# Ledger of designs, part 89: peptides against a protein of PDB entry 4A54

Target 1, 94 residues: chain A of PDB entry 4A54
Amino acid sequence: MSVADFYGSNVEVLLNNDSKARGVITNFDSSNSILQLRLANDSTKSIVTKDIKDLRILPKNEIMPKNGTKSPSTNSTKLKSAETYSSKNKWSMD

## One batch from the design tools (peptide; made by RFdiffusion4, then SolubleMPNN)

Design b2_p27_1_s4 (from b2_p27_1, 7 letters changed)
Fold by OpenDDE base, seed 2:
Structure b2_p27_1_s4 (fold): chain B 94 residues (1-94), chain A 27 residues (1-27)
Amino acid sequence: as target 1 above (94 residues)
Amino acid sequence: VKLLKIDYKTDSPETIKLKEAINEILK
C-alpha cells in the first residue's frame, strides 16, 4: 500500500514534544519526509516524520473535536420584525 | 533515518498499514 491510499484519512499525530495535531492527510513529501495535514481551521500543517512520536488513524465516527473556538455568540440580533401594525383605518363611509 | 514505531498489538490495522507505508518510504 502507498501513503497516498490514506489521503483523506483523519489522523492524530503525537509529536516528540508531546503536542498533538489532528487533521486530514493531504500529502506526503517523500523527498523531505514531511507529512502534511489539513487542520480543522483549513490550514495546513507540515510535520517532519522525525518529529513524530506516534500516529494513529482516527475512526471515521470520531467527530474531530471542533476546537471549541467559542463560536462568537453571534448575537442573533433578532430582527424585531417590525410588525407593521396595518392600522386598518376602517374609513366608515357614512 | 527515524522510522515510525509500530505497535502491532495496539495499533489499528489501518494505522499499521499507514505506518508501514510511511516507513517503506523512509527506508
Scores: peptide ipSAE 0.742, ipTM 0.952, DockQ to the pose 0.563
Fold by OpenDDE base, seed 4:
Structure b2_p27_1_s4 (fold): chain B 94 residues (1-94), chain A 27 residues (1-27)
Amino acid sequence: as target 1 above (94 residues)
Amino acid sequence: VKLLKIDYKTDSPETIKLKEAINEILK
C-alpha cells in the first residue's frame, strides 16, 4: 500500500512541540520526507516527518470543524408584499 | 532516519497502514 492511497484522508498530526495540525493529505514528498496537508482555510501546510510525534486518520464521521462559513444571514427581509389593493374606485360619472 | 511510531494496540487499522506506508519510504 502506498501513501498515495491515503490522499484525501483527514488526519490529525501531533508535532514534537505538542502543537496539532488537522487537514487533508494532498501529497507526500518522498525526497524531502514532507507530508502536505490542506487545512480548513484551504491553505497548505508542509510538515517534515521528523517533526511528527504522532499521526492518526480521523474517522469519516468526525465532522471536521467546517470553518463556519458565516452563511450570510440572508436577512430574508420578508418583503411584506404590500398587497397594493388597487381599489379601482371606478367613479362612474354618469 | 526517524520513523513514525506505530502502536499496533491503539492505532486504527487505517492509521497503521498509513504509518507503515510512510515508514517504507523513510527506510
Scores: peptide ipSAE 0.742, ipTM 0.952, DockQ to the pose 0.556
Fold by OpenDDE base, seed 3:
Structure b2_p27_1_s4 (fold): chain B 94 residues (1-94), chain A 27 residues (1-27)
Amino acid sequence: as target 1 above (94 residues)
Amino acid sequence: VKLLKIDYKTDSPETIKLKEAINEILK
């Protein structure tokens, strides 16, 4: 498996100075051993691997604090199940 | 060269794969 297979993955990087960076992997510079992350502010952070203390991939379901563009609240229109009123046709046979 | 530390007990499978892929380049 190549590092490129993880491009677009959200990661948390713990640096040797105990600072943390979160972002999307955009590139890995093999010649210089540099991991490139796109941060939440759309800036790019270059991290030398020697400065990484730990790294983890964040689950896809963890909402990275993207700048809160309000996901359009899909108004789930509660389809009120039309109660089929069974009209009791009382057929009064005279 | 300093390799990324992998904890096979606590790291997720995807994290392990990523770290291994990076470490292969570093080697």
Scores: peptide ipSAE 0.736, ipTM 0.952, DockQ to the pose 0.714
Fold by OpenDDE base, seed 5:
Structure b2_p27_1_s4 (fold): chain B 94 residues (1-94), chain A 27 residues (1-27)
Amino acid sequence: as target 1 above (94 residues)
Amino acid sequence: VKLLKIDYKTDSPETIKLKEAINEILK
């Protein structure tokens, strides 16, 4: 069985510093021994295997807390097209 | 090379398989 068979699986990684990371396995870099996770905020975290204390596959039914990081609503600042008010200079022709 | 520790008593079957697959690459 290859690591690629687990791409898309949700995992919890316990690091040597006792911090935790949760995400979906997106890649394993064999050359550098790096596990890549996509996090809830859609960022990618690269973890060197030597820094892993433990890891586990999360059951599919565990609702990963969607930290609803509100995607910053790109407030499309409607560039109010500066309507060049062509001030019709009423040239009052006397 | 530091391999991932596998606990065959407590790890889920899927976790075991994943760790084994990683360890085979690391060897």
Scores: peptide ipSAE 0.741, ipTM 0.952, DockQ to the pose 0.503

Design b2_p27_2_s1
Fold by OpenDDE base, seed 5:
Structure b2_p27_2_s1 (fold): chain B 94 residues (1-94), chain A 27 residues (1-27)
Amino acid sequence: as target 1 above (94 residues)
Amino acid sequence: EEEKKKEEEKREELTKLLKEAIKKILA
């Protein structure tokens, strides 16, 4: 199974600093190992998975975040297309 | 009450699977 199979699940995350976050899994960045949660206030929280001490899926009867939170935009690193500097070498013929 | 217990067991299993999925990516 993949993390994507759990998108939409309401979870409680316990971090290494003993803080807790509750929210709906909206995305997972595998390249950077970042879990994204939509919180009750409709904000998005990014959590580095290395900072996770424990995690649990919450019952459906618990308060869920409101719909409408922006899905974390995948920071597509714009590959700066190498602008081919066409150096017009104007060779003046003597 | 039995239904509640079954649901909790399912949630625990899913939690385990989610943790495993995360660990696989970190490896």
Scores: peptide ipSAE 0.567, ipTM 0.890, DockQ to the pose 0.306
Fold by OpenDDE base, seed 1:
Structure b2_p27_2_s1 (fold): chain B 94 residues (1-94), chain A 27 residues (1-27)
Amino acid sequence: as target 1 above (94 residues)
Amino acid sequence: EEEKKKEEEKREELTKLLKEAIKKILA
């Protein structure tokens, strides 16, 4: 089998730096050994395969986090929602 | 329950195959 056979699969990737990314496999560049994941926020993350420590295909019902990269947790599968802070400046002219 | 277990087993097998596919590229 080839990596292309797994396009569209939802995967969790553990990197050598112990960070994790979750996303759908959209492409694999064999020439550069780069795996591309589409994250929950529709952004694309490129992962160099040599940096992959481990990976697994996720079940279809598993919810992807909004932030595709997170630190691994030992005992929690709780999905953290990304909070955005917006500040408005008041501007008035006399 | 049994169906869920079978699906999980299948997923694990697919994971293995994916890992092997990547490993072949790196080799």
Scores: peptide ipSAE 0.566, ipTM 0.890, DockQ to the pose 0.372
Fold by OpenDDE base, seed 3:
Structure b2_p27_2_s1 (fold): chain B 94 residues (1-94), chain A 27 residues (1-27)
Amino acid sequence: as target 1 above (94 residues)
Amino acid sequence: EEEKKKEEEKREELTKLLKEAIKKILA
């Protein structure tokens, strides 16, 4: 099983500094060992895995995103990418 | 109550699997 199988899961991460972060797993950068979470305010938090003290998957009924939206699940909800990207079409006539 | 317990157990297992998945990549 890969980390990608857990994209969309709502998790609570306990960091080594005893701070906590809650969010939906949107990406995992294996090259840099970074776990990316989408937070309740739709911002993204990148967590270096070595800074993780503990982690747990939260119940599906627990709503992490504010604004009345249910927490996405790997089973039922397509996850919106938390990584910011911009695409634009440029047309040039040859 | 039984359903809740089963769900908790499943979540714990999934948590374990996620941790293992992360560790495998980092190894």
Scores: peptide ipSAE 0.542, ipTM 0.889, DockQ to the pose 0.373
Fold by OpenDDE base, seed 4:
Structure b2_p27_2_s1 (fold): chain B 94 residues (1-94), chain A 27 residues (1-27)
Amino acid sequence: as target 1 above (94 residues)
Amino acid sequence: EEEKKKEEEKREELTKLLKEAIKKILA
């Protein structure tokens, strides 16, 4: 298996300095041995794999701690189904 | 509870595989 098989997985990474990072695996740079995580704030964190002490895959439903930045309530503008007003232009050619 | 246990076991296995994949690259 390759690291690419785990793209999209939510992981917790423990670094050698005992700091932790949580994010979704978005990329792996094999040339530089860098694991890229997308964090809860949509930023990207690059982790050098040699600095990884441990890691674990988190459950899919585990809510990544949203930093309290109110994700702008994307007003799910209910795309009002544009009723395609089929205006039947009745061109009555008299 | 049994379903959760199975899911956790799968997750642990996947974690192991990911770790191995990373180790192979470092190697």
Scores: peptide ipSAE 0.572, ipTM 0.891, DockQ to the pose 0.442

Design b2_p27_2_s2
Fold by OpenDDE base, seed 1:
Structure b2_p27_2_s2 (fold): chain B 94 residues (1-94), chain A 27 residues (1-27)
Amino acid sequence: as target 1 above (94 residues)
Amino acid sequence: SKKKEEEEKKLEELTKELKKALEEILS
């Protein structure tokens, strides 16, 4: 099987530096040996395959904790409409 | 449950195949 057969799979990757990444396999660059993961926050992480110490495929139903994008409470700063006092400069025609 | 165990085994096998696929590219 090819890596492409696993596109869409949710994986946990353990890297040689002991860091972990979890995401969905979205792409594999065979030329550069780079595995691309979509993370829970919808960002993309590129992992060099040689840096992978271990990996496992996760069950599909594991709700990747959607980092609840707290919709930034747009503090609607009420732009106080600066009443532009149009000072009518009375051009006095002398 | 037996079903859960079977699913886990399947995931393990798929994991093995993925690892093999990656190793084949690196070799």
Scores: peptide ipSAE 0.569, ipTM 0.889, DockQ to the pose 0.344
Fold by OpenDDE base, seed 5:
Structure b2_p27_2_s2 (fold): chain B 94 residues (1-94), chain A 27 residues (1-27)
Amino acid sequence: as target 1 above (94 residues)
Amino acid sequence: SKKKEEEEKKLEELTKELKKALEEILS
């Protein structure tokens, strides 16, 4: 299984400095090993995985206050391939 | 209740899998 399979899960993270963070897993950057959590106040916390001492998945019934954070609409930004139509400047050599 | 125990066990298993997934990326 991948970390992506757990997106949307509510977790409690214990850090090496003994601080705790609670939030929903929204993203994981595999290149930098950064776990991203959405917190109860709708802010985002980025956690370096090496700083995690322990974690647990929380029951669904622990309703973090639904501040109405809109699910990031996957705006499929269709990268419109700007076909740069190179306008052939027809230099008519008279 | 048996139902609560089963739910807790499921969460524990999911937690284990998440930890494994994180460890695999760091290795």
Scores: peptide ipSAE 0.562, ipTM 0.887, DockQ to the pose 0.313
Fold by OpenDDE base, seed 3:
Structure b2_p27_2_s2 (fold): chain B 94 residues (1-94), chain A 27 residues (1-27)
Amino acid sequence: as target 1 above (94 residues)
Amino acid sequence: SKKKEEEEKKLEELTKELKKALEEILS
């Protein structure tokens, strides 16, 4: 399998400096051996593979702490159904 | 639960495959 098969996977990466990063795999640069993660704040972190001490794939249901970007309240503008006032123009023919 | 254990095992296997894929590129 290729690294590309894991695009979209949520991973926790332990780096050699004992720091941790969590994010979704968005890209892998094979030429430079750089793994790109999209973090919870929508930023991208580039990690050199040689700096990875350990890695694990996280369950799909583990909510990356979405910093509460307010889901844009889809103000469902209730399109007020324009009451088609059928103005019955009763053309009274006389 | 058995389901949780199975899911964890699956994730472990996937993790192993990802690690292998990364190692193959570094080689």
Scores: peptide ipSAE 0.564, ipTM 0.889, DockQ to the pose 0.430
Fold by OpenDDE base, seed 2:
Structure b2_p27_2_s2 (fold): chain B 94 residues (1-94), chain A 27 residues (1-27)
Amino acid sequence: as target 1 above (94 residues)
Amino acid sequence: SKKKEEEEKKLEELTKELKKALEEILS
């Protein structure tokens, strides 16, 4: 099997520095041996494969810890639809 | 439950395959 067969899998990666990362495998760069994970915050983490101490595939239903950081309410800046001021070409025929 | 055990076993096997795939690239 190839690493690509596991795209979309949720994994926990233990790194050599004993840090852990959890995310969905989105890509693998074979040229550089870099595993890309999409994290719970939708950011992408690139992991050099040689730095992986261990990994495991997580159950699909395992709720990725939503870092309960309240996503700051992106103030939907209402892009005020630029009212196309219809420049009334007042053709003043004098 | 038997179902949970089977699922865990499946995940373990998949994990093993993923590890193997990664190791093959590094070799």
Scores: peptide ipSAE 0.565, ipTM 0.889, DockQ to the pose 0.344

Design b2_p27_2_s3
Fold by OpenDDE base, seed 3:
Structure b2_p27_2_s3 (fold): chain B 94 residues (1-94), chain A 27 residues (1-27)
Amino acid sequence: as target 1 above (94 residues)
Amino acid sequence: DEEKKKEEEKREKLTEELKKAIEEILK
């Protein structure tokens, strides 16, 4: 299995400095060994894996950080179709 | 109570699998 198989999982990470972080796994940078978590405030925290003392997957029933799926408010910017008033220059034939 | 225990066991297994997946990348 790959780390990508766990994207969307809610995890608690215990760091070597005894601090804790809770969030949803959004990405893993294999090149730099960085785990990215989306926190409850919708911010992203990058954690270097070498700084991880322990981690656990949390139950689904625990308050998942609000997927701020910002529904793309399709601001239907009503492109005001510039009514190109084609001023029909009525050529007065005289 | 048995269902909760089974869910916890599954979660523990998944946790170990995640740890292994991270370790494999760090090799």
Scores: peptide ipSAE 0.565, ipTM 0.889, DockQ to the pose 0.339
Fold by OpenDDE base, seed 1:
Structure b2_p27_2_s3 (fold): chain B 94 residues (1-94), chain A 27 residues (1-27)
Amino acid sequence: as target 1 above (94 residues)
Amino acid sequence: DEEKKKEEEKREKLTEELKKAIEEILK
């Protein structure tokens, strides 16, 4: 199997510095051995595979931790609908 | 739940396969 077969998988990565990252595998740069994860905040984290101490695939039902918030065990992840503030810039023409 | 256990086992197997896939690239 190739790493590409796991694109879309939610993973937890433990790095050699004991930091952890959780995200969805979006890409793998084989030339540079870089694993790319999409994080809960929709940012992308690039991880050098040599820095990986351990990893595991997470269950599909496991809620990706949104930005830095300690996943409070409380079930009600209220998806705060990002109210798109449509700032209607009323371009008043002439 | 036996079904959950089986799913977890599958996930563990997939994890191992992913690790192997990464390892093969690092060689």
Scores: peptide ipSAE 0.565, ipTM 0.888, DockQ to the pose 0.419
Fold by OpenDDE base, seed 5:
Structure b2_p27_2_s3 (fold): chain B 94 residues (1-94), chain A 27 residues (1-27)
Amino acid sequence: as target 1 above (94 residues)
Amino acid sequence: DEEKKKEEEKREKLTEELKKAIEEILK
C-alpha cells in the first residue's frame, strides 16, 4: 500500500515534542517526506515524517474539517515548492 | 459490542499499513 491510499483518512499524529495534530490526510510529498493535514479549522499543517512519534487512524465520527475531506485515492501529488521549503526550514535548524 | 470491536480492529490494521507505507518511503 502507498500513503496515497489513505488520503481522506482522519488521523491523530503525535510528534516527538509530544504535541498532537488531528486532521485529514490531504497530501504527501515523498521527495521531502512531508505529510499534509487539513485541520478542523480548515488550516493546513505540514509535518515532516521523521518528527512523527506515533500515528493512528481515528473513527469516522471524530471531529472533521468543515470544508470536506478527500476520499482515498492511488494518486499522490507533491506539495508546492514554496510550502515544502517552509516546512523544511522549520525543522532544518535541528 | 462486536461490531464496534471489529471496526476498531480494522482501524488498527489500517494504521499499521499506513505506518509501513511511510517507513518504505523513508528508506
Scores: peptide ipSAE 0.539, ipTM 0.887, DockQ to the pose 0.326
Fold by OpenDDE base, seed 4:
Structure b2_p27_2_s3 (fold): chain B 94 residues (1-94), chain A 27 residues (1-27)
Amino acid sequence: as target 1 above (94 residues)
Amino acid sequence: DEEKKKEEEKREKLTEELKKAIEEILK
């Protein structure tokens, strides 16, 4: 399996300095060996894989504390289905 | 809870696979 197979997985990463990071795997830069995590505050953290001491995949049900940044109310602009007035231009060519 | 145990086992296996995937890149 590739790291890409785990995109979207929630992980806890333990670094060599004993710091921890939790986030969703969003990308892996193979050229630089950098793992990118989206954190609970929607920021992105880049982790050099060489600095990883350990990691674990977290249960899906572990609600990452979404800092209550009010998701901008996606005003579901009800795209009022523009009633395509099919103006039947009856071109009566006599 | 047997179901929870099975889920944890699956998660553990996936974790090991992820670790292996990372290790292969570092090689």
Scores: peptide ipSAE 0.565, ipTM 0.889, DockQ to the pose 0.428

Design b2_p27_2_s4
Fold by OpenDDE base, seed 1:
Structure b2_p27_2_s4 (fold): chain B 94 residues (1-94), chain A 27 residues (1-27)
Amino acid sequence: as target 1 above (94 residues)
Amino acid sequence: KEEEEKEKEELEKKTKELKKALEEIMK
């Protein structure tokens, strides 16, 4: 199996600094060992593989957190059902 | 429930495969 076989997979990556990233695998640079994730805001995050502590593939139905949603660092493996926090951010544009 | 468990197991297997693929490249 190659990393390319997992392109399009939604993953959660735990980094060595205990930060997390979630996104879709879009590319892997084998020469530099860099994994590229497309984030919920359509930006791209490049992760050096050596900085990865752990990762998991997420179910397809798991909605990628939109920009600004601090994923609670709760260690509990409980797949809490995606409660649709409809945070209607009523961005009142003046 | 059974389908959900199977899906979870599949995701776990895929995760393991991805990890192995990454490890192979780092060697």
Scores: peptide ipSAE 0.577, ipTM 0.883, DockQ to the pose 0.505
Fold by OpenDDE base, seed 4:
Structure b2_p27_2_s4 (fold): chain B 94 residues (1-94), chain A 27 residues (1-27)
Amino acid sequence: as target 1 above (94 residues)
Amino acid sequence: KEEEEKEKEELEKKTKELKKALEEIMK
């Protein structure tokens, strides 16, 4: 079985520094031993395998907490329809 | 409860398999 068989799996990684990362396995670089995770904010985190203390696969239904980045209130700047003042320049051609 | 336990067991098994796969690559 290869690491590639687990692509798309949601995992929690415990690092040697006791920090945790949660994400979906998107890639594994065997040459550099780097595991790539897609995080809840759609960013990618690269983890060196040697720095992994422990790992667990999470249930598929476990909703990765989307850090509610407050969608910047798209101030719907009501593009005030610039009333195109069609200044009808009546060019009176004599 | 039984279904939840089975799912947990499956995830544990998959986790073990993933760990083995990673370990084999690091050798």
Scores: peptide ipSAE 0.581, ipTM 0.885, DockQ to the pose 0.316
Fold by OpenDDE base, seed 3:
Structure b2_p27_2_s4 (fold): chain B 94 residues (1-94), chain A 27 residues (1-27)
Amino acid sequence: as target 1 above (94 residues)
Amino acid sequence: KEEEEKEKEELEKKTKELKKALEEIMK
């Protein structure tokens, strides 16, 4: 069995610094021992295998933590409707 | 509950297989 057999699997990786990464396995570089994960924000994280303390495959239904992309607060700049005061230029044409 | 346990066991097995695959490449 090869690492390639697990491409597309959701994994949680615990690193030696006690940080965690979650993503889908997209590639493995055997020459450099680098595991590539696609994260929730569609970015790719490269992890050196020696830095992995532990890992687990997640169930298919486990929603990748949405990186809280702050929905751009549509600052509804309430465009103050500039009341176009129609200055009635009273052109008194004499 | 039985289905959940089976799924957990399957995931554990797959995890072990992945770890083994990584270890084999690192040799």
Scores: peptide ipSAE 0.579, ipTM 0.885, DockQ to the pose 0.312
Fold by OpenDDE base, seed 2:
Structure b2_p27_2_s4 (fold): chain B 94 residues (1-94), chain A 27 residues (1-27)
Amino acid sequence: as target 1 above (94 residues)
Amino acid sequence: KEEEEKEKEELEKKTKELKKALEEIMK
């Protein structure tokens, strides 16, 4: 089997520095031995395979831990739909 | 419980296969 057979799999990667990354395998660069993961925030993390201490495939239903990144309060500036007041030009037919 | 164990076993098997695939590329 090739690494490509696992594209779309949700994985937890333990790195040699004891940091963990969770994401979906999107690509593998065989020339550079780089595994690409799409993270929960839709960002992409590139991991050099030699830096991987351990890896496991996660169940499909395992919710990617929302890193408590403070959701920037996207002030949804409710663009007030400028009610284009269609000024009914009352054409007074005199 | 049996279904959870089977799923766990399948995931473990897939994990081993992925690890082997990565190791083969690194050789």
Scores: peptide ipSAE 0.581, ipTM 0.885, DockQ to the pose 0.335

Design b2_p27_3_s1
Fold by OpenDDE base, seed 5:
Structure b2_p27_3_s1 (fold): chain B 94 residues (1-94), chain A 27 residues (1-27)
Amino acid sequence: as target 1 above (94 residues)
Amino acid sequence: EEEEKKKEEEERKKLTEELKKALEKIF
């Protein structure tokens, strides 16, 4: 199974510094080994996997206070190719 | 109902282990 199969799962993450984070898995960057959580306050927390001591999936009934924030629509931010504004300074030499 | 809760906990534990395996760089 891939980490993507667990998107939307509510997890508790224990960090190496013994701090805890609780949130919903929203993304995983495999290249940089970064797990992204959406927290109860609708903020996002990025966690480097090397900083994780342990984790567990929480029961569905543990009501994270649903601040009713919409499922982040994967707005495929089409990186509009920065149109190189070639400012052709056409200095017309008269 | 208690048996069902126990089964759900076991399934959640199994899923947790699968997630840990999917995070191959941690373990």
Scores: peptide ipSAE 0.568, ipTM 0.885, DockQ to the pose 0.349
Fold by OpenDDE base, seed 1:
Structure b2_p27_3_s1 (fold): chain B 94 residues (1-94), chain A 27 residues (1-27)
Amino acid sequence: as target 1 above (94 residues)
Amino acid sequence: EEEEKKKEEEERKKLTEELKKALEKIF
């Protein structure tokens, strides 16, 4: 399976500095190993994969925590899941 | 409904692992 198969998926990324980013996968630059996320404010964040400690795919209907959630300094922004997910809801396994 | 939620969570976990593998192949 390729990273492109996951375009439109909403993910939470834990970085090596223990910060978190949440967004929809919009692109992946394989040559430079850069994962691009669209954030809840419609801005884009580029993440170098070497800086990723962990990641998870979020459920489609997950109420993302509001910006005010005092969990560790998570730049978690609420995404409107219904509008941000790609039309592809099913992925074929390898 | 609880069983369905559990199944969905397991599928999402599986997809997460596949995404990680796809990224690791580039590392």
Scores: peptide ipSAE 0.540, ipTM 0.882, DockQ to the pose 0.407
Fold by OpenDDE base, seed 3:
Structure b2_p27_3_s1 (fold): chain B 94 residues (1-94), chain A 27 residues (1-27)
Amino acid sequence: as target 1 above (94 residues)
Amino acid sequence: EEEEKKKEEEERKKLTEELKKALEKIF
């Protein structure tokens, strides 16, 4: 498997300095060994793999602290079924 | 429900190990 198979996975990274980063894997630079995470604030953090002490994939239900980006209220635009009022043009043939 | 959560955790652990391997055995 490649790292690309894990793009979109939510991960927690423990760094060698004991700091933690949580984010979604967006990219991996194999040449430079850099893992890119999208953080909850939509910023991207680049992490050199040598600085990683531990890594774990988080369950899908562990919501990244969503910045209150309103889940786009799927305004279910109730497509008001345009009731095609078939205006029966009653063509009165006189 | 508890068994299902345990299985999911085990799968997640397996996937984690696979990811670590994909990262050129950084671990």
Scores: peptide ipSAE 0.582, ipTM 0.887, DockQ to the pose 0.449
Fold by OpenDDE base, seed 4:
Structure b2_p27_3_s1 (fold): chain B 94 residues (1-94), chain A 27 residues (1-27)
Amino acid sequence: as target 1 above (94 residues)
Amino acid sequence: EEEEKKKEEEERKKLTEELKKALEKIF
């Protein structure tokens, strides 16, 4: 298995400094050994793998607190169906 | 339900170990 097989997984990473990071795996740079996590605030954190002491995959049901960025209510602008008034120009051919 | 949760936890643990191995292979 490759790290790419785990993209989209929610993980908790314990760093060598005993700090923790939680996020979704978005990318892995194999050339630089950098794991990228998307955090709850939609920011991206890059972690050098050598700084990882431990990690675990979190249950899918552990809702990362989405910063309630009010998804702009896409006001479903009801596209008022422009009633294409097909004005049938009745060409009266005399 | 408790048995299912235990199974899911075991699977998650297995996946965690696989992820660790995938990272270790790059070290």
Scores: peptide ipSAE 0.583, ipTM 0.886, DockQ to the pose 0.391

